# Ledger of designs, part 97: peptides against a protein of PDB entry 3JWR

Target 1, 323 residues: chain A of PDB entry 3JWR
Amino acid sequence: TRELQSLAAAVVPSAQTLKITDFSFSDFELSDLETALCTIRMFTDLNLVQNFQMKHEVLCRWILSVKKNYRKNVAYHNWRHAFNTAQCMFAALKAGKIQNKLTDLEILALLIAALSHDLDHRGVNNSYIQRSEHPLAQLYCHSIMEHHHFDQCLMILNSPGNQILSGLSIEEYKTTLKIIKQAILATDLALYIKRRGEFFELIRKNQFNLEDPHQKELFLAMLMTACDLSAITKPWPIQQRIAELVATEFFDQGDRERKELNIEPTDLMNREKKNKIPSMQVGFIDAICLQLYEALTHVSEDCFPLLDGCRKNRQKWQALAEQ
Target 2, 298 residues: chain A of PDB entry 3JWR as posed
Amino acid sequence: TRELQSLAAAVVPSAQTLKITDFSFSDFELSDLETALCTIRMFTDLNLVQNFQMKHEVLCRWILSVKKNYRKNVAYHNWRHAFNTAQCMFAALKAGKIQNKLTDLEILALLIAALSHDLDHRGVNNSYIQRSEHPLAQLYCHSIMEHHHFDQCLMILNSPGNQILSGLSIEEYKTTLKIIKQAILATDLALYIKRRGEFFELIRKNQFNLEDPHQKELFLAMLMTACDLSAITKPWPIQQRIAELVATEFWEQGDQVGFIDFVCTQLYEALTHVSEDCFPLLDGCRKNRQKWQALAEQ

## One batch from the design tools (peptide)

Design b1_p27_2 (made by RFdiffusion4)
Fold by OpenDDE base, seed 3:
Structure b1_p27_2 (fold): chain B 323 residues (1-323), chain A 27 residues (1-27)
Amino acid sequence: as target 1 above (323 residues)
Amino acid sequence: AIMEGWEMVEADPEAAKAEAERLALPP
């Protein structure tokens, strides 16, 4: 395609030029081509292209295929969300120095997972899918969408001309797919809530050890969640704009719940309750976000900008909730 | 899926906050 030719022929700017190492990064001013260039840079600067012998054209095609399999009519859970999740992962790996704690296969898996974790997202949660009796709800009892996202990820990875993992051994390939699956499934916040206590207890007791395979898996899950939620850490103007996209998608679901299911939406998904957004954001930060970024900062102090951003945004949302 | 976590928090914000406080790391 013309898009592939343009991407494959383009000079990829440095990570410094693209600012993709910054926790404060914003994609708002970037074209789709520039987001793809940023993604190439992430793979390159993490040594994934070299270490796994990725062909440049295959990587370009894969990126464009991933981007194509996000829906354009979904306000938040689109390519830009996946791209921002991957950028936060890249920043956490580089600027947050998490790269030094992980294997190349884990890094490869996390980056693929971050880009793929919401593939074909429909702008509705698992609860809506269950309540609507959607065919996906018959395939999976829990983490319905996350299983679907992984299935889409696997489909793309196995598609002709998209096989970025073709340079891996059979064992490396199996390991990578296992980690990708675990990482995508970890983006189900129900699983995060279930597992976070173990992680925080290990940190609290100073017993956290990344050489333990179970603790490694737990950490990768927490890191995925930290990147997925990273919008909450962004500079206030960016955070506010992303929160509007999230609210739009939630209200679109609530409108569908009323129309399609004859259900009164929760306050979160109720367009008429827009005035509750600031207080709900404070609640979300307190209940979900703060402890995660605190724990991540204990694993690597260089991740502090995520925690600091989250704290600053809490104050901003609190001030709006008091108005 | 951010949506699932938000829904869980919305269902019982006080319980969610109390659990988060219980899980909080020392400063």
Scores: peptide ipSAE 0.279, ipTM 0.883, DockQ to the pose 0.814
Fold by OpenDDE base, seed 1:
Structure b1_p27_2 (fold): chain B 323 residues (1-323), chain A 27 residues (1-27)
Amino acid sequence: as target 1 above (323 residues)
Amino acid sequence: AIMEGWEMVEADPEAAKAEAERLALPP
């Protein structure tokens, strides 16, 4: 395609020029081509292209295929969300120095998972999928959308000309797919709530050990959630604009719940309750976000900008809730 | 899904906060 030819022939700017190592990064001013160039730079600077012998054209095609499998009519869960999740993963690996704690296969899997974790998202939650009797709700009892996202990821990875993992051995390929699956499934916040207590207890007791395979898997799950929620850590003007996109998508679901399911939406999804957004954001930060970024900062102190950003945004939301 | 986590917090915000405080790391 013309898009593939343009991407494959383009000079890829440095990570410093693109500012993709910054936790304060924003994609709002970037074109779709520039987001694809940033993604190539992430793979290159993590040594994934060299270590796994990726062909440049195959990587370009894969990136464009992933981008194409996000819906354009979804306000928040689109290519830009996946791209920002991957950028936060890249910043945590580089600036947060987590790269030095992980294997090349774990890094490869996390970057693929971050870009792929919401593939074909419809702008509705698992509860809506269950209540609407969608065919996917018959295949999976829990994490319905996250299983679908993984299935879409696997379909793209196996598609002709998109096989970025073709340089891996059979054992490396199996290991990578296992980690990708675990990482995508970990973006279900219901799974995060179930598992976070074990992670925080290991940190509290100073018993956290990345050489333990179970603790490694637990850490990768927490890191995926930290990147997926990273909008809450952004500078206040960026955070406000992302919160408006999230609210738009939630209100669109609430409008569909009224129309299609004949139910009253929750306050979060109720367009008439926009004035509750600041207090709900404070509640979400306190119940879900703060402890995660605190624990991540205990694993790597260089991740502190995520915690500091989350604390600053809590203060801003609290001030709006008091008005 | 971010939305399921939000729904859990909205169902009982005080219980969700109390559990988060129980799970919090010491300063």
Scores: peptide ipSAE 0.327, ipTM 0.892, DockQ to the pose 0.807
Fold by OpenDDE base, seed 4:
Structure b1_p27_2 (fold): chain B 323 residues (1-323), chain A 27 residues (1-27)
Amino acid sequence: as target 1 above (323 residues)
Amino acid sequence: AIMEGWEMVEADPEAAKAEAERLALPP
C-alpha cells in the first residue's frame, strides 16, 4: 500500500528527537505516520529488530496492521491509547531501567502486548458486552474483551507479511505468545484487583524476587496495568485532555445503555453527572493507582515520575472536586 | 479494561478506599 511504502521509506528519528523515553510524552501533536515511526524506534532501541532478525518491511506492515485493527470511532480505546501504553512501556523499560531486569523475550512480548492489548475495542466494557448478549460473551465468561484482543493480536501476528516473530525459535515463539497472552489478560482491572495484594505483600516483606517465575509473571502483569493506566500520571494539561476522551467514551456507553438496554447508567457513564468526574478521579487514584505506582517505584526508583505525576493529578482533581 | 476498575470503585468507594489503605505500602 502507499501507506506502507511511505512508512518503510521514511527516516526513523531518534528516541531523543521523538521524546519517547519521556514519561511526560504526549502524542497529541503526532500524525499517524509519526506514531508508526515512534513504534519502529521503540522496537529498534530495545534491540528487538536486531536480536530477533525482524525485516523492516514486515515490522512496518505489522504496525500498520495493528493500527488498522483499532476503531477510529472509539473516543479513547483506539490506536492512540495503545500507542501511549506502548510508549509508557518503552519509557519504563529505558528511563525506568526495567529493561535491565527482563529478558529480550519478555521485552518483546510486553511491547507487542502493549500495542495489541485493546485491538478491536468497541468503546464498551465487559459488563455491557455481557448484558447486551453480544456474540463475544458466548465465547468467554470473564475478561471477554481481553481474550478478544489477544485473538486479534494472534491473528495479525500470523497474517502473511506481518510475521514479526518469524526469526524466533519454536520455543521462543511459544514463550513470547504465552507472555503476550498473560500481559493482555492482565489489563483486565478485575484481575489486577485480585492479584495486586500478592504483589504488594511481596514488596512490603522485601521478598520480591524477579528470578522467581511466578513473581516475574506477577510483575509483568502489574507493569502492564501501570502502562495501561499511565494517562493518570501525565502532566495536568495532557491528563485533562485524556480524561475528556475517557469521559466521552463512557458517556457514549451510558447513552447506549439507556437506549439499547433500558437501564440507568452508573454515575461514571452518566452524561448528566459529568460534575462528579473530579471526585470519581480522586476515588480511582486512591483506590487503584497510587499503590501501584508506589510498588513500581519500589521495584525501580527511576519510575518515580509516574508516581509523582499521579500524586500531582490527584491534587488537581481534588481541587476541582471541592469547587 | 479501565472501565471495570472504575465500576468496582464506584459501586463501593468506601470499601475500595479501605482495601487500598489495607494494601498500602509503608512509606
Scores: peptide ipSAE 0.279, ipTM 0.884, DockQ to the pose 0.815
Fold by OpenDDE base, seed 5:
Structure b1_p27_2 (fold): chain B 323 residues (1-323), chain A 27 residues (1-27)
Amino acid sequence: as target 1 above (323 residues)
Amino acid sequence: AIMEGWEMVEADPEAAKAEAERLALPP
C-alpha cells in the first residue's frame, strides 16, 4: 500500500526527537504516520529489531496491521490508546530502567502486548458483552475482551507479511506468545484486583525477587496495568482531555445500554451524571492507581514520575469535586 | 480493562477504598 511504502521509506527520528522516553509524552499532535515511526523507534531502541532479526518492511506492515485493527469510531479504546500504552511501556523500560531487569523476550512480548492489548475493542466493557449475549461471551467466561484481543494479536502475528517473530527459535516463539497472552489478559482490571495484593505484599516484606519465575510473571502483569492506566499520570491538560475521551466512550455505552438492553446505566456510564466525573476519578485513583505506581516506584525509583503525575492529578480532580 | 475497575469502585466505593488502604505500602 502507499501507506506501507511511505512508512518503510521514512527516516525514523531518534527517541529524543520523538520524546517517546518521556513519561509526560502526548500523541495528540502526532499524525498516524508519526505514531508508526515512534513505534518503529521503540522496537529499534529496545534492540528488538537487531536481536530478533526483524525485517523493516515486515515490522512496518505489522504496525500498520495492528493500527488498522483498532476501530476509529471508538472514542478511547483505539489505536491512540494502544500506542500510548506502548509508549509508557517504552518509557518505563528506558527512563524507568526496567529494561535492565527483563529479558529480551519479555521486552519483546510486553511491547507487542501493549500495542495489541485492546485490538478490535468495541467501546464496551466485558459486562456489556455478557449482557448483550454477544457470541464472544459464549467462548470465554472471564476476561472476554482480553481473550478476543489476544486472538486478534495472534491472527495478525500469523498473517502473511506480518510475521515479526519469524527470527525466533521455536522455544523463543512459544515463550514470547505465552508472555504476550499473560500480558494482554493482565489488562483485565478484575485480574489486577485479584493479584495486586500478592505483589504489594512481596514488596512490603522486601521479598520481591524478579529471579523467581512466578514473581516475574506477576511483575509483568502489574507493569502492563501500570502502562494501560498511565493516562492518569499525564500532565493535567493531557489527563483532562483523555478523561473526556474515556467519559465519551462510557456515555456511548450507557446510551447503548438504554437503547439496546433497556437498562439504566451506572453513574459512570450515565451522561446525565457528568458532574460526578471528578469524584469518580478521585475514587479510581485512590482505589486502583496510587498503590500500583507506589509499588512500581519501589521496584524502580526512576518510575517516580508516574506516581508523581498520579498524585498531582488526584489533587486536581479533588479540587474539581469540591466545586 | 479500565471499565471493570471503575465499575468495581462505583459498586462499593467504601469497600474499594478500605481494600486500597489495607494494601497500601508503608511510606
Scores: peptide ipSAE 0.315, ipTM 0.888, DockQ to the pose 0.822

Design b1_p27_2_s1 (made by RFdiffusion4, then SolubleMPNN; from b1_p27_2, 12 letters changed)
Fold by OpenDDE base, seed 5:
Structure b1_p27_2_s1 (fold): chain B 323 residues (1-323), chain A 27 residues (1-27)
Amino acid sequence: as target 1 above (323 residues)
Amino acid sequence: AWNEALELVGADPEAAARRAAEMALPP
């Protein structure tokens, strides 16, 4: 395609020029081509292209295929969300110095997972999928959408001309796919809530050890969630705009719940209760986000900008909730 | 992810806040 030719022939700017090492990064001003260039730079600067012998054209095609399999009519869970998740992962690996704690296969898996974790997202949550009796709800009992996202990821990775993992041994390939699956499934917040207590306790007791395979898996799951939720850490103007996109998608679901399911939506999904957004954001930060970024900062102090951003946005939302 | 997190908060913000406090890392 013309898009592939343009991407494959383009000079890829440095990570410094693209600002993709910054926790404060915003994609709002970037074209789709520029987001693809940023993605190439992430793979290159993490040494993934060299270490796993990726062909440039194959990587370009894979990126475009991933982007194509996000829906454009979904307000938040689109390519830009996946791209921002991957950028936060890249920033955490580089600026947050997490790269030094992980293997090349783990880094490869996390980057692929971050880009792929919401593939073919429909702008509705697992609860809606279950209540609508969607065919996917018959295939999976738990983490319905996350299993679908992984299936889409696997489909793309195995598609002709998209095989970025072709340079891996059979054992490396199996290991990478296992980690990708675990990382995508970890973006189910129900799973996060179930597992986070173990992670926080290990940190609290100073018993956290990345050399333990179970603790490594737990950490990768927490890191995925931290990147997936990273919009809450962004500078206030960026955070506010993203919150509007999230609210739009939730209200669209609520409107569908009324129309299609004849149910009253929850406050979160209810367009008529938009005045509760600030207080709900404070509750979200307190219940879900703060402890995660505190724990991540304990693993690597260089991740502090995520925690600081989260705290600053809590203050901003609290001030709006008091008005 | 954002949906489920907000649903958890929306269902019982006070219980979520208490659980969050119980899981808080020591200073």
Scores: peptide ipSAE 0.029, ipTM 0.641, DockQ to the pose 0.807; fails the geometry check
Fold by OpenDDE base, seed 2:
Structure b1_p27_2_s1 (fold): chain B 323 residues (1-323), chain A 27 residues (1-27)
Amino acid sequence: as target 1 above (323 residues)
Amino acid sequence: AWNEALELVGADPEAAARRAAEMALPP
């Protein structure tokens, strides 16, 4: 395609020029082409292209295929969300120095997972999919959408001309797919809530050890969640804009719940209760976000900007909730 | 993830956490 030719022939700017190492990064001013260029830079600067012998054209095609398999009619869970998740992963690996704690296969898997974790998202949560008796709810009992996202990820990776993992051994390939699956499934917040207590207790007791395979898997899950939720850490103007996109998608679901399911939406998804957004954001930060970024900062102190951003946004939301 | 988190927080966070834990696949 013309898009592929343009991307494959383009000079990829440095990570410094693209500012993709910054935790304060914003994609708002970037074109779709520039987001693809940023993604190439992430793979290159993490040494993934060299270490796994990726062909440049295949990587370009894969990125464009991933981007194409996000829906344009979804307000938040689209390519830009996946791209921002991957950018936060890149910043955490580089600026947050987590790269030094992980294997190249783990880094490869996390970056693929971050870009792929919401593929073909429909702008509705697992509860809606279940209540609407969608065909996907017949295939999976739990983490319905995350299973679907992984299936889409696997489909793309196996598609002709998109096989970015073709340079891996059979054992490396199996390991990578296992980690990708675990990382995508970890973005189900139900799983985060179930597992976070073990992680926080290991940190509290100073018993956290990344050489333990179970603790490594647990850490990768927590890191995926931290990147997926990273909008809450952004500078206030960026946070406000993203919160509007999230609210739009939630209200669209709430409108569908009324119309299609004849149910009253929760306050979060009720367009008429938009005045509760600030207090709900404070509750979200306190119940979900703060402890996660505290624990992540304990593993790597260079991740502090995520925690600091979260704390600053809590103060901003609290001030709005008091009005 | 943000959507599910907010739903979990907007309800009784402990009740939501329990429901989430019950719905979560075993690790």
Scores: peptide ipSAE 0.025, ipTM 0.654, DockQ to the pose 0.203; fails the geometry check
Fold by OpenDDE base, seed 1:
Structure b1_p27_2_s1 (fold): chain B 323 residues (1-323), chain A 27 residues (1-27)
Amino acid sequence: as target 1 above (323 residues)
Amino acid sequence: AWNEALELVGADPEAAARRAAEMALPP
């Protein structure tokens, strides 16, 4: 395609020029081409292109295929969300120095998972999918959308000309797919809530050990969630704009719940309760986000900007809730 | 993820966390 030719021929700017190592990164000013160039730079600077012998054209095609399989009519869970999740992963690996704690296969899997974790997202949550009796709800009992996202990821990885994993051995391929699946499934917040207590307790007791395979898996899951939720850590102007996108998508779901399911939406998805957004954001930060970024900062102190950003945004939302 | 998190947090955070845990894959 013309898009592939343009991407494959383009000079890829440095990570410094693109600012993709910054936890404060914003994609709002970037074109779709620039987001693809950033993605190439992430693979290159993590040594994934070299270590796994990726062909440049194949990587370019894969990136464009992933981007194409996000819906344009979804306000938040689109390519830009996946791209920002991957950028936060890249920043956590580089600036947060998590790269030195992981294997090359784990890094490869996490980057692919971050880009792929919401593939074909429909702008509705698992609860809506269940209540609407969607065919996907019959295939999977739990984490319905996350299983679908992984299936889409696998389909793309196996598509002709998109096989970025062709340089891996059979064992490396199996390991990588296992980690990708676990990482995508970990973005189900229900699973996060179920598992986070074990992680926090290991940190609290100073018993956390990445040499333990189970603890490694647990850490990768927590890191995925930390990147997926990273919008809450961004500078306040960016946070506000992203919160508007999230609210738009939630209100669209609430409108559909009323119209299609004849259900009164929750306060979060109720357009008429927009004034409750600040207090709900404070609740979200306290219940879900703060402990995660505290624990991540304990694993690597260089991740502190995520925690600091989250704390600052809590203060801003609290001030709005008191008005 | 954000939707589920906010649904879980919007009311009693403990009740939300319990509901989320009930929806999670069995161990």
Scores: peptide ipSAE 0.027, ipTM 0.676, DockQ to the pose 0.215; fails the geometry check
Fold by OpenDDE base, seed 4:
Structure b1_p27_2_s1 (fold): chain B 323 residues (1-323), chain A 27 residues (1-27)
Amino acid sequence: as target 1 above (323 residues)
Amino acid sequence: AWNEALELVGADPEAAARRAAEMALPP
């Protein structure tokens, strides 16, 4: 395609030029092509292209295929969200120095998972899918959408000309797919809530050890969540804009819940309750985000900008909630 | 993830804050 030819022939700017190592990164000014170039740079600077012998054209095609399989009519859970999740992962690995704590296969899996974790997202949550009696709800009882996202990820990885994992051994391939699946499933916040207590307790007791396979898996799950939620850490103007996209998508779901299911939406998804957004954001930060970024910062002090950003945004949302 | 988190937190900031305090890492 013309898009593939343009991407494959383009000079890929440095990570410094693209600012993709910055936790404060924003994609708002980037074209779709530039987001793809950034993605190539992430794979390159993590040594994934070299270590796993990726063909440049295959990587380009894969990136474009992933991007294509996000819906354009979804306000938040689109390619830009996946791209920002991957950028936060890249920043955490590089600037946050987490790269030194992980294997190349884990890094490969995390980057693929971050880009793929919301593939074919429909702008509705698992609860809506279940209540609407969608065919996917018959296949999976829990984490319905996350299973679908992984299925889409696997489909793309196995598609002709998109096989970025073709340089891996059979065992490396199996390991990578296992980690990708676990990482995508970890983006179900219900699973995060279930598992985070174990992680926080290990940190609190100073018993956290990445050499333990179970603790490694737990850490990768927490890291995925930290990247998926990273919009809450962004500079205030970026945070506000992303919060508006989230609210738009939630209100669209709430409107559908009323019209299609005859259900009164929760306050979060209720367009009539938009005045509660600031207080809900404070609650979200306190209940979900702060402890995660505190724990992550404890594992790597260089992740502090995520925690600092989250704290600053809490203050801003609190000030709005008091008005 | 944001959707599910906010559903789990609900619209009660005080309840969320209490839960957060219970799970807070030591300084």
Scores: peptide ipSAE 0.028, ipTM 0.651, DockQ to the pose 0.689; fails the geometry check

